# Ledger of designs, part 111: peptides against a protein of PDB entry 8YVU

Target 1, 39 residues: chain A of PDB entry 8YVU
Amino acid sequence: PQLCYILDAILFLYGIVLTLLYCRLKIQVRKAAITSYEK
Target 2, 160 residues: chain B of PDB entry 8YVU
Amino acid sequence: TWLTVLKKEQEFLGVTQILTAMICLCFGTVVCSVLDISHIEGDIFSSFKAGYPFWGAIFFSISGMLSIISERRNATYLVRGSLGANTASSIAGGTGITILIINLKKSLAYIHIHSCQKFFETKCFMASFSTEIVVMMLFLTILGLGSAVSLTICGAGEEL

## One batch from the design tools (peptide; made by RFdiffusion4, then SolubleMPNN)

Design b2_p18_7_s1 (from b2_p18_7, 11 letters changed)
Fold by OpenDDE base, seed 5:
Formats: C-alpha cells, structure tokens, sequence
Structure b2_p18_7_s1 (fold): chain B 39 residues (1-39), chain C 160 residues (1-160), chain D 39 residues (1-39), chain A 18 residues (1-18)
C-alpha cells in the first residue's frame, strides 16, 4: 500500500513534468511553423 | 499542417478535461450512493458537502466540450465562448483545489487526533477513505486545471 | 489501497499517451528545424 | 542514397504532421 502511494506521487509528478514539456514543445512547434510560413 | 496538429492537441486537452470531469463525477456519485454524507459527523467530506464533484465536473465538461466544438467549427464566436468557458473552468479548478486541500487537512487531522491505528473502526475507516478519495480528486482537479489553462492560453493566442 | 491501484493505472496510461504525443511533437519540431535550415 | 533517405524521412514525418 505504501508503495502504491509512492508510485502515485511519482506518476503524478511525471505527468506534470510531461505536460510542461509538452507545452514548451508545442510552443516551439508553433514558432517553427510561423517561421516556415514567413519564409 | 501545423494548425491541424495544434487543433488536434487542443482537442486532446479538451478530451482529457472531459475525462477528468467524468471521473470526478463518478467518484462523487459513488460516494453519495454508498455513504450518507449528510449524517456523517465532522468535515471529513466537506468537498462532497459543497457539491464540488458535481458542479466542478459540469464546468470542466462544458469547457472541454466547448473547446472541442470551437476547434472543429473554427468560428470566432465559438472560440470566444470556449475561451470564456475555459477561463471559468480554470477558476473553478483553483477553487476546487483549495476546497480539497482544506478537506484533506481536516481528514488528516481527524486521523491524527483519534489515533486511528485500527482502520477497521467505522470512523477511522471513513476518514481514511475520505482522505484517499480527496487525494485522487485533488490530482484529477490539478490535471483538469492544467488542461483548462492550456486551452485558455491557446484560445487567447488565437484571439490575438 | 484499491483506489490507489486504479489511480496508478490511469496515471500510467496518461503518462504513456503523453509520452507518445511528446515524441511525435519532438519529431515534428526536428523536421521543422531541418526544413528551416535547408531553406 | 542520402536523398532517398531524406525523402523517406520526409515522408514519415509528413505522415505525422498531417
């Protein structure tokens, strides 16, 4: 049971980090798309 | 195209938000069906007494649906509506987090005060169960808030 | 404890989906960067 | 050969971008 809660915390943190990284990557993709369109 | 990818991502975020809302609603209904919260002494289920699983789920579901519809139809009025709904959902999520944290603190305090070493006792079991459900709902609410904020930022970017 | 395992399963699935999406986005960013460099 | 590999990569990437 304690291991389950620890796993939940790790997975939750992982989800948050991935979400942030995904957002950053999405912004980069948008910038790249805009730059490609302007050229 | 990049725009299509971005729209798909927003739709995914909307679906995630709806799913989170549905899970919260399911937890709320299960708890209400199994337990008579009105007869439980204390504030162990304060978030449920406040009806957060219900209204929060509704707000998140509406926000997610509006976001998906707005992206699919690509109409300016729908985009504005989605932005407003996502903003409202973000506020609701923040409020929900606050309520859940307060409930969690009360539940943990109850467990600590009563020295609930025997979890089979009715009161201790209820407090422990409440704590588990509140933690789950807190995580789901944070995820929903993240999706709503992301959709809000995307919508705001499209309006500019 | 049972709820913890259910949450673990949901978070795990979410993490996998996000990882796949992140990988796809990362590939798109790389492609966009390469295309921008060739122009 | 390098151009063909580039085209294959471009085709794969285009599938993910569409």
Amino acid sequence: as target 1 above (39 residues)
Amino acid sequence: as target 2 above (160 residues)
Amino acid sequence: as target 1 above (39 residues)
Amino acid sequence: RLEEERKEWAAKLSYYTE
Scores: peptide ipSAE 0.217, ipTM 0.779, DockQ to the pose 0.036
Fold by OpenDDE base, seed 3:
Structure b2_p18_7_s1 (fold): chain B 39 residues (1-39), chain C 160 residues (1-160), chain D 39 residues (1-39), chain A 18 residues (1-18)
Amino acid sequence: as target 1 above (39 residues)
Amino acid sequence: as target 2 above (160 residues)
Amino acid sequence: as target 1 above (39 residues)
Amino acid sequence: RLEEERKEWAAKLSYYTE
């Protein structure tokens, strides 16, 4: 049971980090699309 | 740059806030329906007795809805309303976190005091169940607070 | 204890889905960068 | 031809960026 709570914390942190990285990548894709349209 | 990023994700943040609020409301309703909290000894369910799952869910839902509507209609009065609602939701989220932490401490203390070795004992089961639910609600509240704060920053940036 | 395991399962699934989406976005960014370089 | 290629890429990107 204690290991389960530790795993929850790790997975939660991992989820937050991945969400932030996903947002950053999404912005990069949008910027690349705008740049390609202006060229 | 960060402000522009948050503005682009404003609708997503609003939806996340509404979803978090709905989940919290569902948990609150289920716990109140299944358990007679008023007859449970101690403060194991202090967050539920305070009604946080209900009023917190309402605040977060209103904040999320206003944020989505404000983004879609792009009206000045809606922007101000959304900013106010998001600020209120941020305060509510912070208060909720505090209440949940206090509840968690009390629940853990109860488990330690009663030396809960048998999970199926009524008192120990209730304390363990409360601890699990409070932890889940704490994570959801943190997510909701994060979304509300992000939306508040977006709204403040639009007014400047 | 059972709720902890359920939460672990949900968070694990969420992590997998986000990882897949992140990989797809990363590939898209690379493709967009290549296309912008050729133009 | 370049404009058509841009439109195709824009369409593909729009699908993934929502």
Scores: peptide ipSAE 0.192, ipTM 0.750, DockQ to the pose 0.051; fails the geometry check
Fold by OpenDDE base, seed 2:
Structure b2_p18_7_s1 (fold): chain B 39 residues (1-39), chain C 160 residues (1-160), chain D 39 residues (1-39), chain A 18 residues (1-18)
Amino acid sequence: as target 1 above (39 residues)
Amino acid sequence: as target 2 above (160 residues)
Amino acid sequence: as target 1 above (39 residues)
Amino acid sequence: RLEEERKEWAAKLSYYTE
């Protein structure tokens, strides 16, 4: 049962990191789209 | 193409493979340091007795490092070396999955045979602990195998 | 303890979905960058 | 001044773009 909680913590951290990376990438897509529209 | 996408993610896949290998090695060393596997009855820790966390981690680490180096330097000799290492790691991962599945079946069978309703019994606790560790290692091995296979396909596509 | 295993499964599935979405978004960023460079 | 601001924005964007 304790190992399950450790795994949950690792998976939760992984999910947070991926969410942050996804948000950064989404911002990049928006900036690229705006630049493309202005040209 | 799908190959182009994999090539662009080669460094990420290599890092994932190294990370998976390190986690597997850490689990292996912790289990070996805390538990006396030689005195445990049955084959609950058969994957550890076979040394999979150690040799598997070495193969995955070498494969991941070679993949990263190959991507950074873009040298023909490094690409071939990475392809060979990733192929070897894919084979090792497949073998590891088989060993872990066998270990998982033995651990589950042990729990059923001994009617482990009371968790605080030493034997049942060890069997449950083994099951949890083996499941974690199985998921990590599947992830590592997926990365190694993806890197192998990318390397093969570059040689063609 | 059983709830912990269910949580592990949900977090694992979430990680896979986020990885797929990240890959799709990365492809979109690259396509947008190529289109912007050609204009 | 507008060109310098554009360059600063481009530099900030380049940090996030591979």
Scores: peptide ipSAE 0.164, ipTM 0.750, DockQ to the pose 0.037
Fold by OpenDDE base, seed 1:
Structure b2_p18_7_s1 (fold): chain B 39 residues (1-39), chain C 160 residues (1-160), chain D 39 residues (1-39), chain A 18 residues (1-18)
Amino acid sequence: as target 1 above (39 residues)
Amino acid sequence: as target 2 above (160 residues)
Amino acid sequence: as target 1 above (39 residues)
Amino acid sequence: RLEEERKEWAAKLSYYTE
């Protein structure tokens, strides 16, 4: 049972980090698409 | 095309936000239906008394739906509306996290003060149950906030 | 404890989905970078 | 108001993309 709560915390942190990384990558893709469209 | 993939990703985030909101609403409804919160002493259900599971779920649901509609129709007014709704949902999520953290602290303090070794005691059981539900709602709220922020960022990026 | 396991399952699924989306986004960034380099 | 909020979010995003 204690391991479950620890796992929840780890998975939660992982989810936050992945969400932030995903957001950064998505912004980069959009910026690249805009620059390619202007060329 | 890359645009189609981006739209699918935003729709997925919107669906995730709606699902998170629905789960939060379900938990709120179950707690309100099973427990008479008004008769429970203490502040172990302060987040429920504040009505956060209901208004928060509504805001997240509206934000998610607006995001999906905005991505499908790609109209300027819908994009602005979705961005505004996602921003509002993000603020609501932040407020909800604060309320849930306060509730969690109170619930944990109650368990600590009463040295709840016997799980079958009514007060200790309610405090433990409240702690479990609040933790779940906190995680769901953070997931919802993450999706709302992601959608807001995506919407802002499309308008730039 | 049962609720923790349900939460773990949801967070795990969320993590897998985000990982797949991240991989797809990373491929898109790479493709955009290649197209920008060829121009 | 929405445009100002979008500009603020854009500024935050630019900070993370730098």
Scores: peptide ipSAE 0.320, ipTM 0.799, DockQ to the pose 0.042; fails the geometry check

Design b2_p18_7_s2 (from b2_p18_7, 14 letters changed)
Fold by OpenDDE base, seed 5:
Structure b2_p18_7_s2 (fold): chain B 39 residues (1-39), chain C 160 residues (1-160), chain D 39 residues (1-39), chain A 18 residues (1-18)
Amino acid sequence: as target 1 above (39 residues)
Amino acid sequence: as target 2 above (160 residues)
Amino acid sequence: as target 1 above (39 residues)
Amino acid sequence: SLREEREREAALRSYFTS
């Protein structure tokens, strides 16, 4: 049971990092789309 | 630029591989230090007897380090080396998943055969502990494999 | 303890989905960058 | 402050665009 909680913490941290990276990438895609629309 | 983002992604994936490898090594060393695997009856710790936490961790660590070095130095020979290492790590990860699944099946079968209603029995406790550790290592190995495959695809894209 | 395993499964699934979405976004942004370079 | 939040948001945006 304690190992499960450790795994949860690692997966939670990984999920947060991936979410942040995903949000960053999504914002970049939006910026690229806006820049392509202004050309 | 996109290249900078890709480089940051490669570094992140490399760090993920190294972290996965370190966690696998930690589990391997803890299990080997606490339990004398050679004296445990059955194949509950078959993945540990095969030395997967050790050689798998080495492969993932080397792959992750090569990926980071390749990204930082941006040399063609390092890119090829990283691609080769990531490919090898992907194969190792796939093999590791197979070994862990076999171990998991054996552990679950042991629990089923002995009808482990009382967790305080030493054999049932060891089987349940093995199952938990194997599941954790399986998840970590899948994460490592995903990172290695992603790095392989990125490296292949840089060579085209 | 059972809730911990359920949480692990959910976080693992979330990690896989985010990884796939991240890869798709990365490919889309690469395609957008290539298209912008050809203009 | 709203300014610090905007600076953090701008720094976050710059980190994402770099």
Scores: peptide ipSAE 0.204, ipTM 0.761, DockQ to the pose 0.030; fails the geometry check
Fold by OpenDDE base, seed 3:
Structure b2_p18_7_s2 (fold): chain B 39 residues (1-39), chain C 160 residues (1-160), chain D 39 residues (1-39), chain A 18 residues (1-18)
Amino acid sequence: as target 1 above (39 residues)
Amino acid sequence: as target 2 above (160 residues)
Amino acid sequence: as target 1 above (39 residues)
Amino acid sequence: SLREEREREAALRSYFTS
């Protein structure tokens, strides 16, 4: 059971990090798309 | 192309919020149905007593639905509505996290005070169960908050 | 303990989905960058 | 406090917009 909670914590942290990275990447894609449209 | 990608992402985030809300609601209803929270001594289920699974689920559901509708209809008023709903859901999620952390601390303190070495003792079992449920709800709430914040940022970017 | 394993499964699935979305988004960013370079 | 939580949320938002 302790290992399960540790795994939950790791997976949770992983999920948060991936969400942040995904959001950042999405913003970068948006900025790139806007820049390409203005050219 | 970017708008279509954003649309797909908004829909995914909205679905995530709705799913999170449904899971939280299910847990809330199960806990309330199986456990007489009023009879349980202590604040092991303080988050449930506060009704967080219910109002939080409502906020996340509304936010998710509005996000999906806004994405589908692409109307300016729906975008504003979705932004408002996502902002409200973000606030609700943050409040929920706080409540759940407080509940978790109380549950862990209860386990520590009673030296719950015997898992099958009724009080220790309830405290352990509460801890598990609260941790699960905390994770779901953080996922919901992440989705709500993401949708808020997306909506704000569309208004600019 | 059973709830912990259920949570692990949900978080694991979420992590997989986010990873796939991140990979797709990363590929899109790369394609956009290549297209901007050829212009 | 609710204020600290709002500040944390604002900081997170600024981190994402950055």
Scores: peptide ipSAE 0.347, ipTM 0.794, DockQ to the pose 0.027
Fold by OpenDDE base, seed 1:
Structure b2_p18_7_s2 (fold): chain B 39 residues (1-39), chain C 160 residues (1-160), chain D 39 residues (1-39), chain A 18 residues (1-18)
Amino acid sequence: as target 1 above (39 residues)
Amino acid sequence: as target 2 above (160 residues)
Amino acid sequence: as target 1 above (39 residues)
Amino acid sequence: SLREEREREAALRSYFTS
């Protein structure tokens, strides 16, 4: 039971980090698409 | 620049692999130090008997370190070495998942066969503890595999 | 304890989905960067 | 402080634009 809570904390942190990275990449893809359209 | 972003991402993935490896090593050492696995009846700790926490952690650590070094030095030979190491780590992770699933099935079967209603019985407690540890290691192994596969795809994309 | 394991399963699934999406986006960013460099 | 807030915003912008 205590190990479950530790795992939850690790997975939660991992999920937050991945979400931030995903958002960053999504913004980069959009910027690249806009730049490609203007050229 | 996009190169800076990719570099930061590779470093993060390498750090996650190393962290996963360290946690797996910690679990392996704790279990091996506290429990005499050789005297435990059944295959409840088959993954530990196979030494997966140790060799798996070594593979993940090496792949993570090589990824970080490759990112920092940007040498072609280091990039290829990192790609090879991450590929090896991906294979190791897949094998580890298989071993852990087999261990989990055996542990759950043991609990079911012995009808473990009294968790305070030594055998049932050990089987329950094994199940919890194996589940934790399975999650960590999947996280490590995800990072290794991501690094492999990144390295392959740089060679093309 | 049961709720903890359910949370672990949800967070684990979320982590896998985000990892796959992140990989797909990363490939898209790389393709966009290559296309921008060739122009 | 207002300066710290501007620095944080600039850091966030730099993080997302890099």
Scores: peptide ipSAE 0.206, ipTM 0.766, DockQ to the pose 0.029
Fold by OpenDDE base, seed 4:
Structure b2_p18_7_s2 (fold): chain B 39 residues (1-39), chain C 160 residues (1-160), chain D 39 residues (1-39), chain A 18 residues (1-18)
Amino acid sequence: as target 1 above (39 residues)
Amino acid sequence: as target 2 above (160 residues)
Amino acid sequence: as target 1 above (39 residues)
Amino acid sequence: SLREEREREAALRSYFTS
């Protein structure tokens, strides 16, 4: 059971990092789409 | 801007790969130090007997390090080296997943055959522990493989 | 202990989904960047 | 919430020390 909690912590941290990266990438896509619409 | 984002992503993927490798090594060393795998009857620890936590961790560590170095120096020869290392790590990861799945099947079969209702029995505890460790290693290996494949695709895209 | 394993499975699935979405989004950003360079 | 996360960490710690 202790190993399961360690895995949970690692996966949780990984999920947070991926979420932040996804949000940043999504903002970049939106900015790129706006720039393409103004051209 | 896009190149800087891609570089940051490559570094992150490389770090993730190294971290995964280190965790795999830690699990391997802990299991080998606590348990005498050679004296355990059955193939409950077949992945450990095959030395997967060690050679897999080495491949992932090398691939991760090469990816970080390649991203930082931006030299064509380093990019090719990183691509080769990531390809090798991807193959190693795929092989590792196969080994771990086989180990998991054997461990689950052992639990089923011995009808492990009493977890306090040493054999049942060992089989359950093996199953837990193998599942964790499988998840880590899948994460490592995903990072290695991603780095391979990124490296291939830079050569084109 | 069973809840921990369920959480691990959910977090793992979440990680896979986020990785796939991130890859798709990254490809879209690359395509948008190429299109903007050709204009 | 941060409080829920701390409570979860505390619950996890209590589970490990129990």
Scores: peptide ipSAE 0.274, ipTM 0.776, DockQ to the pose 0.012

Design b2_p18_7_s3 (from b2_p18_7, 15 letters changed)
Fold by OpenDDE base, seed 5:
Structure b2_p18_7_s3 (fold): chain B 39 residues (1-39), chain C 160 residues (1-160), chain D 39 residues (1-39), chain A 18 residues (1-18)
Amino acid sequence: as target 1 above (39 residues)
Amino acid sequence: as target 2 above (160 residues)
Amino acid sequence: as target 1 above (39 residues)
Amino acid sequence: ELEEERRREAALRAYFDA
């Protein structure tokens, strides 16, 4: 049971980091798409 | 700017892979130090007996390190090396997942055979502990595999 | 304790999905960058 | 095979219920 909680914490942290990275990447893709449309 | 972002992402993935490897190694060493696996009946620690925490951690660590070094030095040979290492790590991760799944099956079978309703019994406790550790290792292995695959795709894209 | 394992499974699935999406998005960004360079 | 799988699932459930 304690290991489960540790794993939960690790996965939670990983999920947060990935979410942030995904958001950043998504913003970049959107910016690139907008720049391509203006051209 | 795009290249710098991609490089940062590669470094992050590499760090994640190294971290995963280190955690796996730590778990392996702790289990081997605390428990005499040779005296434990059954194959509830088959993944540990196979040495997966060790060689798996090595592969993931090497892959992660190469990814970081490749990003920092921006050399073509390092990129290829990182790609190769990540590919190898991906294969190792897949193999590790297979081993861990087999271990889980054996552990669960052991629990079932011994009718482990009373977890306070030594055998049932060991089987339960093994299951927990193997599950953790499985998660870590999948995370490492994901990182390695991501790095492989990134590296392949840079070569193309 | 059961909730911990359920959460673990959910977070694990989420991590896998995010990783796949991140990879796909990254590939799209790279393709867009290559297309922009050829123009 | 189905019985084994069912036993495995039952064991897994039992493990989590414990």
Scores: peptide ipSAE 0.450, ipTM 0.819, DockQ to the pose 0.009
Fold by OpenDDE base, seed 3:
Structure b2_p18_7_s3 (fold): chain B 39 residues (1-39), chain C 160 residues (1-160), chain D 39 residues (1-39), chain A 18 residues (1-18)
Amino acid sequence: as target 1 above (39 residues)
Amino acid sequence: as target 2 above (160 residues)
Amino acid sequence: as target 1 above (39 residues)
Amino acid sequence: ELEEERRREAALRAYFDA
């Protein structure tokens, strides 16, 4: 049971990190698309 | 192409927000149906007494729906409405996190005071159950807040 | 304790979905970069 | 072998129910 809560914390942290990385990657894609449109 | 990518992401975020809201509503209704919160001593279910699962879920659902509709119809008035709704949902999410943290502290304090060694004792079981549900709701609220904030940023970017 | 395992399952599924989306987005960024280099 | 498998399943269920 204690291991379950630890796993919850790890998975939650992983989810937050992935969300942030996904947002950053999305912003990069948007910037690249804008730059391509201006050329 | 970038607009298409943004639309897909906005839809995903909106769906995530709606799902989070629905799960929160389900937990709220189940807890209210199974447990008589008013009869339980202490503030173990303070978040439920405050009605957060209900109003928070409503805000998140409305925000998610508006985001999806705004993305699909691409109307200026819907974009502004979605931005407002997402902002409101972000505020609601922050408030919900605060309420849930307070509830969690109270539940943990209750467990500590009663020195809950026997899980099958009614009071300890209820406190443990509350702690588990509050943790789940806290995670869901954080996910919902993240989605709402992301949608708000996307909407603000479209208005500029 | 059972709720903990349910949460683990949900978080695990969420992590998998985010990972897949991140991978897809990363591939799109790479394709966009290659296309920009060829122009 | 079947009894051992049943014991393992019972232990797993007991773990999840605890």
Scores: peptide ipSAE 0.317, ipTM 0.793, DockQ to the pose 0.008
Fold by OpenDDE base, seed 2:
Structure b2_p18_7_s3 (fold): chain B 39 residues (1-39), chain C 160 residues (1-160), chain D 39 residues (1-39), chain A 18 residues (1-18)
Amino acid sequence: as target 1 above (39 residues)
Amino acid sequence: as target 2 above (160 residues)
Amino acid sequence: as target 1 above (39 residues)
Amino acid sequence: ELEEERRREAALRAYFDA
């Protein structure tokens, strides 16, 4: 049971990091799309 | 800018692979040091008897290190080496998943056969513990395989 | 304790989905960068 | 306050150990 909680913590942290990276990448894609539309 | 982003992503994937390998190695070492696997009846620790945590960790560690070195030095010859190592790590990960699934099935079968209503019985406790560890290792192996495959695709794209 | 295992499964699935979405987004960014370089 | 935090931590640990 203790191992389950450790795994939960690791997976939770991993999910947060991936979410932040995904958000950053999405913002970059939006900026690139706007720049492409202005050309 | 694009090369910088790719380098950062490769480094992240390499670090993830090394971390996964280290965690697997730590779990394997702890289990082997605390438990006398050779004296345990049944095949509930078959993955550990096969030495997967050790050789798998070695393969993933080497692959991750090569990926990081290749990224830092930005040399074409290292890219090919990294691609080969990542391919080998992907194969190792697939094999590891197979071994872990077999172990998980055996552990679950053991729990079912012995009708483990009493968790405090030594045999049932060991089977449950094995199941938990195998599940954790399975998740880590899947993560490692994902990182290795991603690095392989990135390396193949650079060679084209 | 059983809730912990369920949470592990959910977090694991979430991690896989996010990884796939991140890969798709990365491929889109690469295609956009190639198109921008050809202009 | 420190004793209450310690009690909360102990309760959390007890919950995780159960």
Scores: peptide ipSAE 0.310, ipTM 0.789, DockQ to the pose 0.009
Fold by OpenDDE base, seed 4:
Parts: structure tokens; C-alpha cells; sequence
Structure b2_p18_7_s3 (fold): chain B 39 residues (1-39), chain C 160 residues (1-160), chain D 39 residues (1-39), chain A 18 residues (1-18)
């Protein structure tokens, strides 16, 4: 049971980090798309 | 800007891989320190008997380190080396997942056969503990494999 | 304890999905960058 | 992958039910 909570914490942290990275990538894709349309 | 982001992402993936490897190694060390696996009857700890937490951790650590170094220096030879290491780590991770799944099946079968309703029974406790650890290791291995595969794809893309 | 394992499963699934999406976005960013370089 | 996840979930459920 205690190990489960530890795993939850790790997975939660991982999820947060991935979410942030995903958001950053999504913004980059949008910026790249806009730049491509301007050219 | 995109190159910088990709570089940061690759480094992050490498760090994640190393971290996963370290956690796996820690679990392996703890289990080996607390339990004498060689004297445990059954295949509840088959993954540990196979030494997966150790060699897997080594492979993932090397792969992660090489990925970080390759990305930082951006040298062609390092990229190729990292690609090879990540590919090897991906294969190792896949093998590890297979081993862990087999171990999990055996552990669950053991629990089912012995009808482990009493958690305080030593054998049932050990089987339950093994199951928990194997599940955690499996999740970590999948995460590591994901990072290794991602790094491999990134490296392959850089070579093309 | 049961809730913990359920949470683990959810977080794990979330992690996998995010990883796949991240990979897809990364590929898109690369393609966009290549297209921008060719223009 | 979905089958593996289902198997894992089933395994976990079996573990908790035991």
C-alpha cells in the first residue's frame, strides 16, 4: 500500500512534466504553422 | 528555437530514462537486501533472479547518459552512438517488460493457488509484495522504454 | 488501497497517452521546421 | 496494448480481491 502511494507521486510528477512539455510543443507547433502561413 | 526545444526535450527524456533506471536499481537492491531470493521457493521473484533490475538499469542509464551527451555536443559520431545505445536500451526494455509480465503472472498465480486471504501469512505477504514490486518495476520499465524509443526516433531523425 | 491502484492505472495511462502525443507533436514540429527552412 | 492494460487491471483487481 505504501509503495502504491509512492508510485502515485512519481506518476503524478511525470504527468505534470509531460503536460508542461506537451503544452510547450503545442505552442511551438502553432507558432511554426503561423510562420509557415506568413511565408 | 525549435532545435533548442528539441534539445531540451531530448535531455529531459534522457534524464527521465536515467531516473527510471536508478529507481529500478534501487528497487532491485532493496529486494535483494531484504530477501534472499535464492532461497524463496517458486518463481515469484523470477525477474529479480534474472537480474533485470540491474542489467536493465545499466542499459537505461548508459542510454540516457549517451543521449544527453550526444544532444549537448551535437556531434555526428555521438549521435550515432546514442542512437545505438538507445536502440539497445529499447530492446532491453522490451525484454524486461516480457520478463516482468511473466513474473507477474507467476506471482498472481501463486496468490490464487494459495488463496491468500490472510495478508499476515508469510508466503502470501511475500507474494503480494512481489506483485507490488513487479508492477512498479513494470511501469517504470515501460516509462524507460518509452523514453528510449523516443530518443531512438529522435536520433534516427537526426541521421536522416 | 484500492483507490491508490486505480489512480496508478489512470496516471500510467495518462503518461502513455501524453508520451504518444508528445512524440506526434515533436514530429510535427520537425516537419514544420523543415518546411520553413525550405521556404 | 489495450489487452495488456486490461490484463494488468484484471491482475490488480484479482490481487485486491484476494
Amino acid sequence: as target 1 above (39 residues)
Amino acid sequence: as target 2 above (160 residues)
Amino acid sequence: as target 1 above (39 residues)
Amino acid sequence: ELEEERRREAALRAYFDA
Scores: peptide ipSAE 0.460, ipTM 0.824, DockQ to the pose 0.012; fails the geometry check

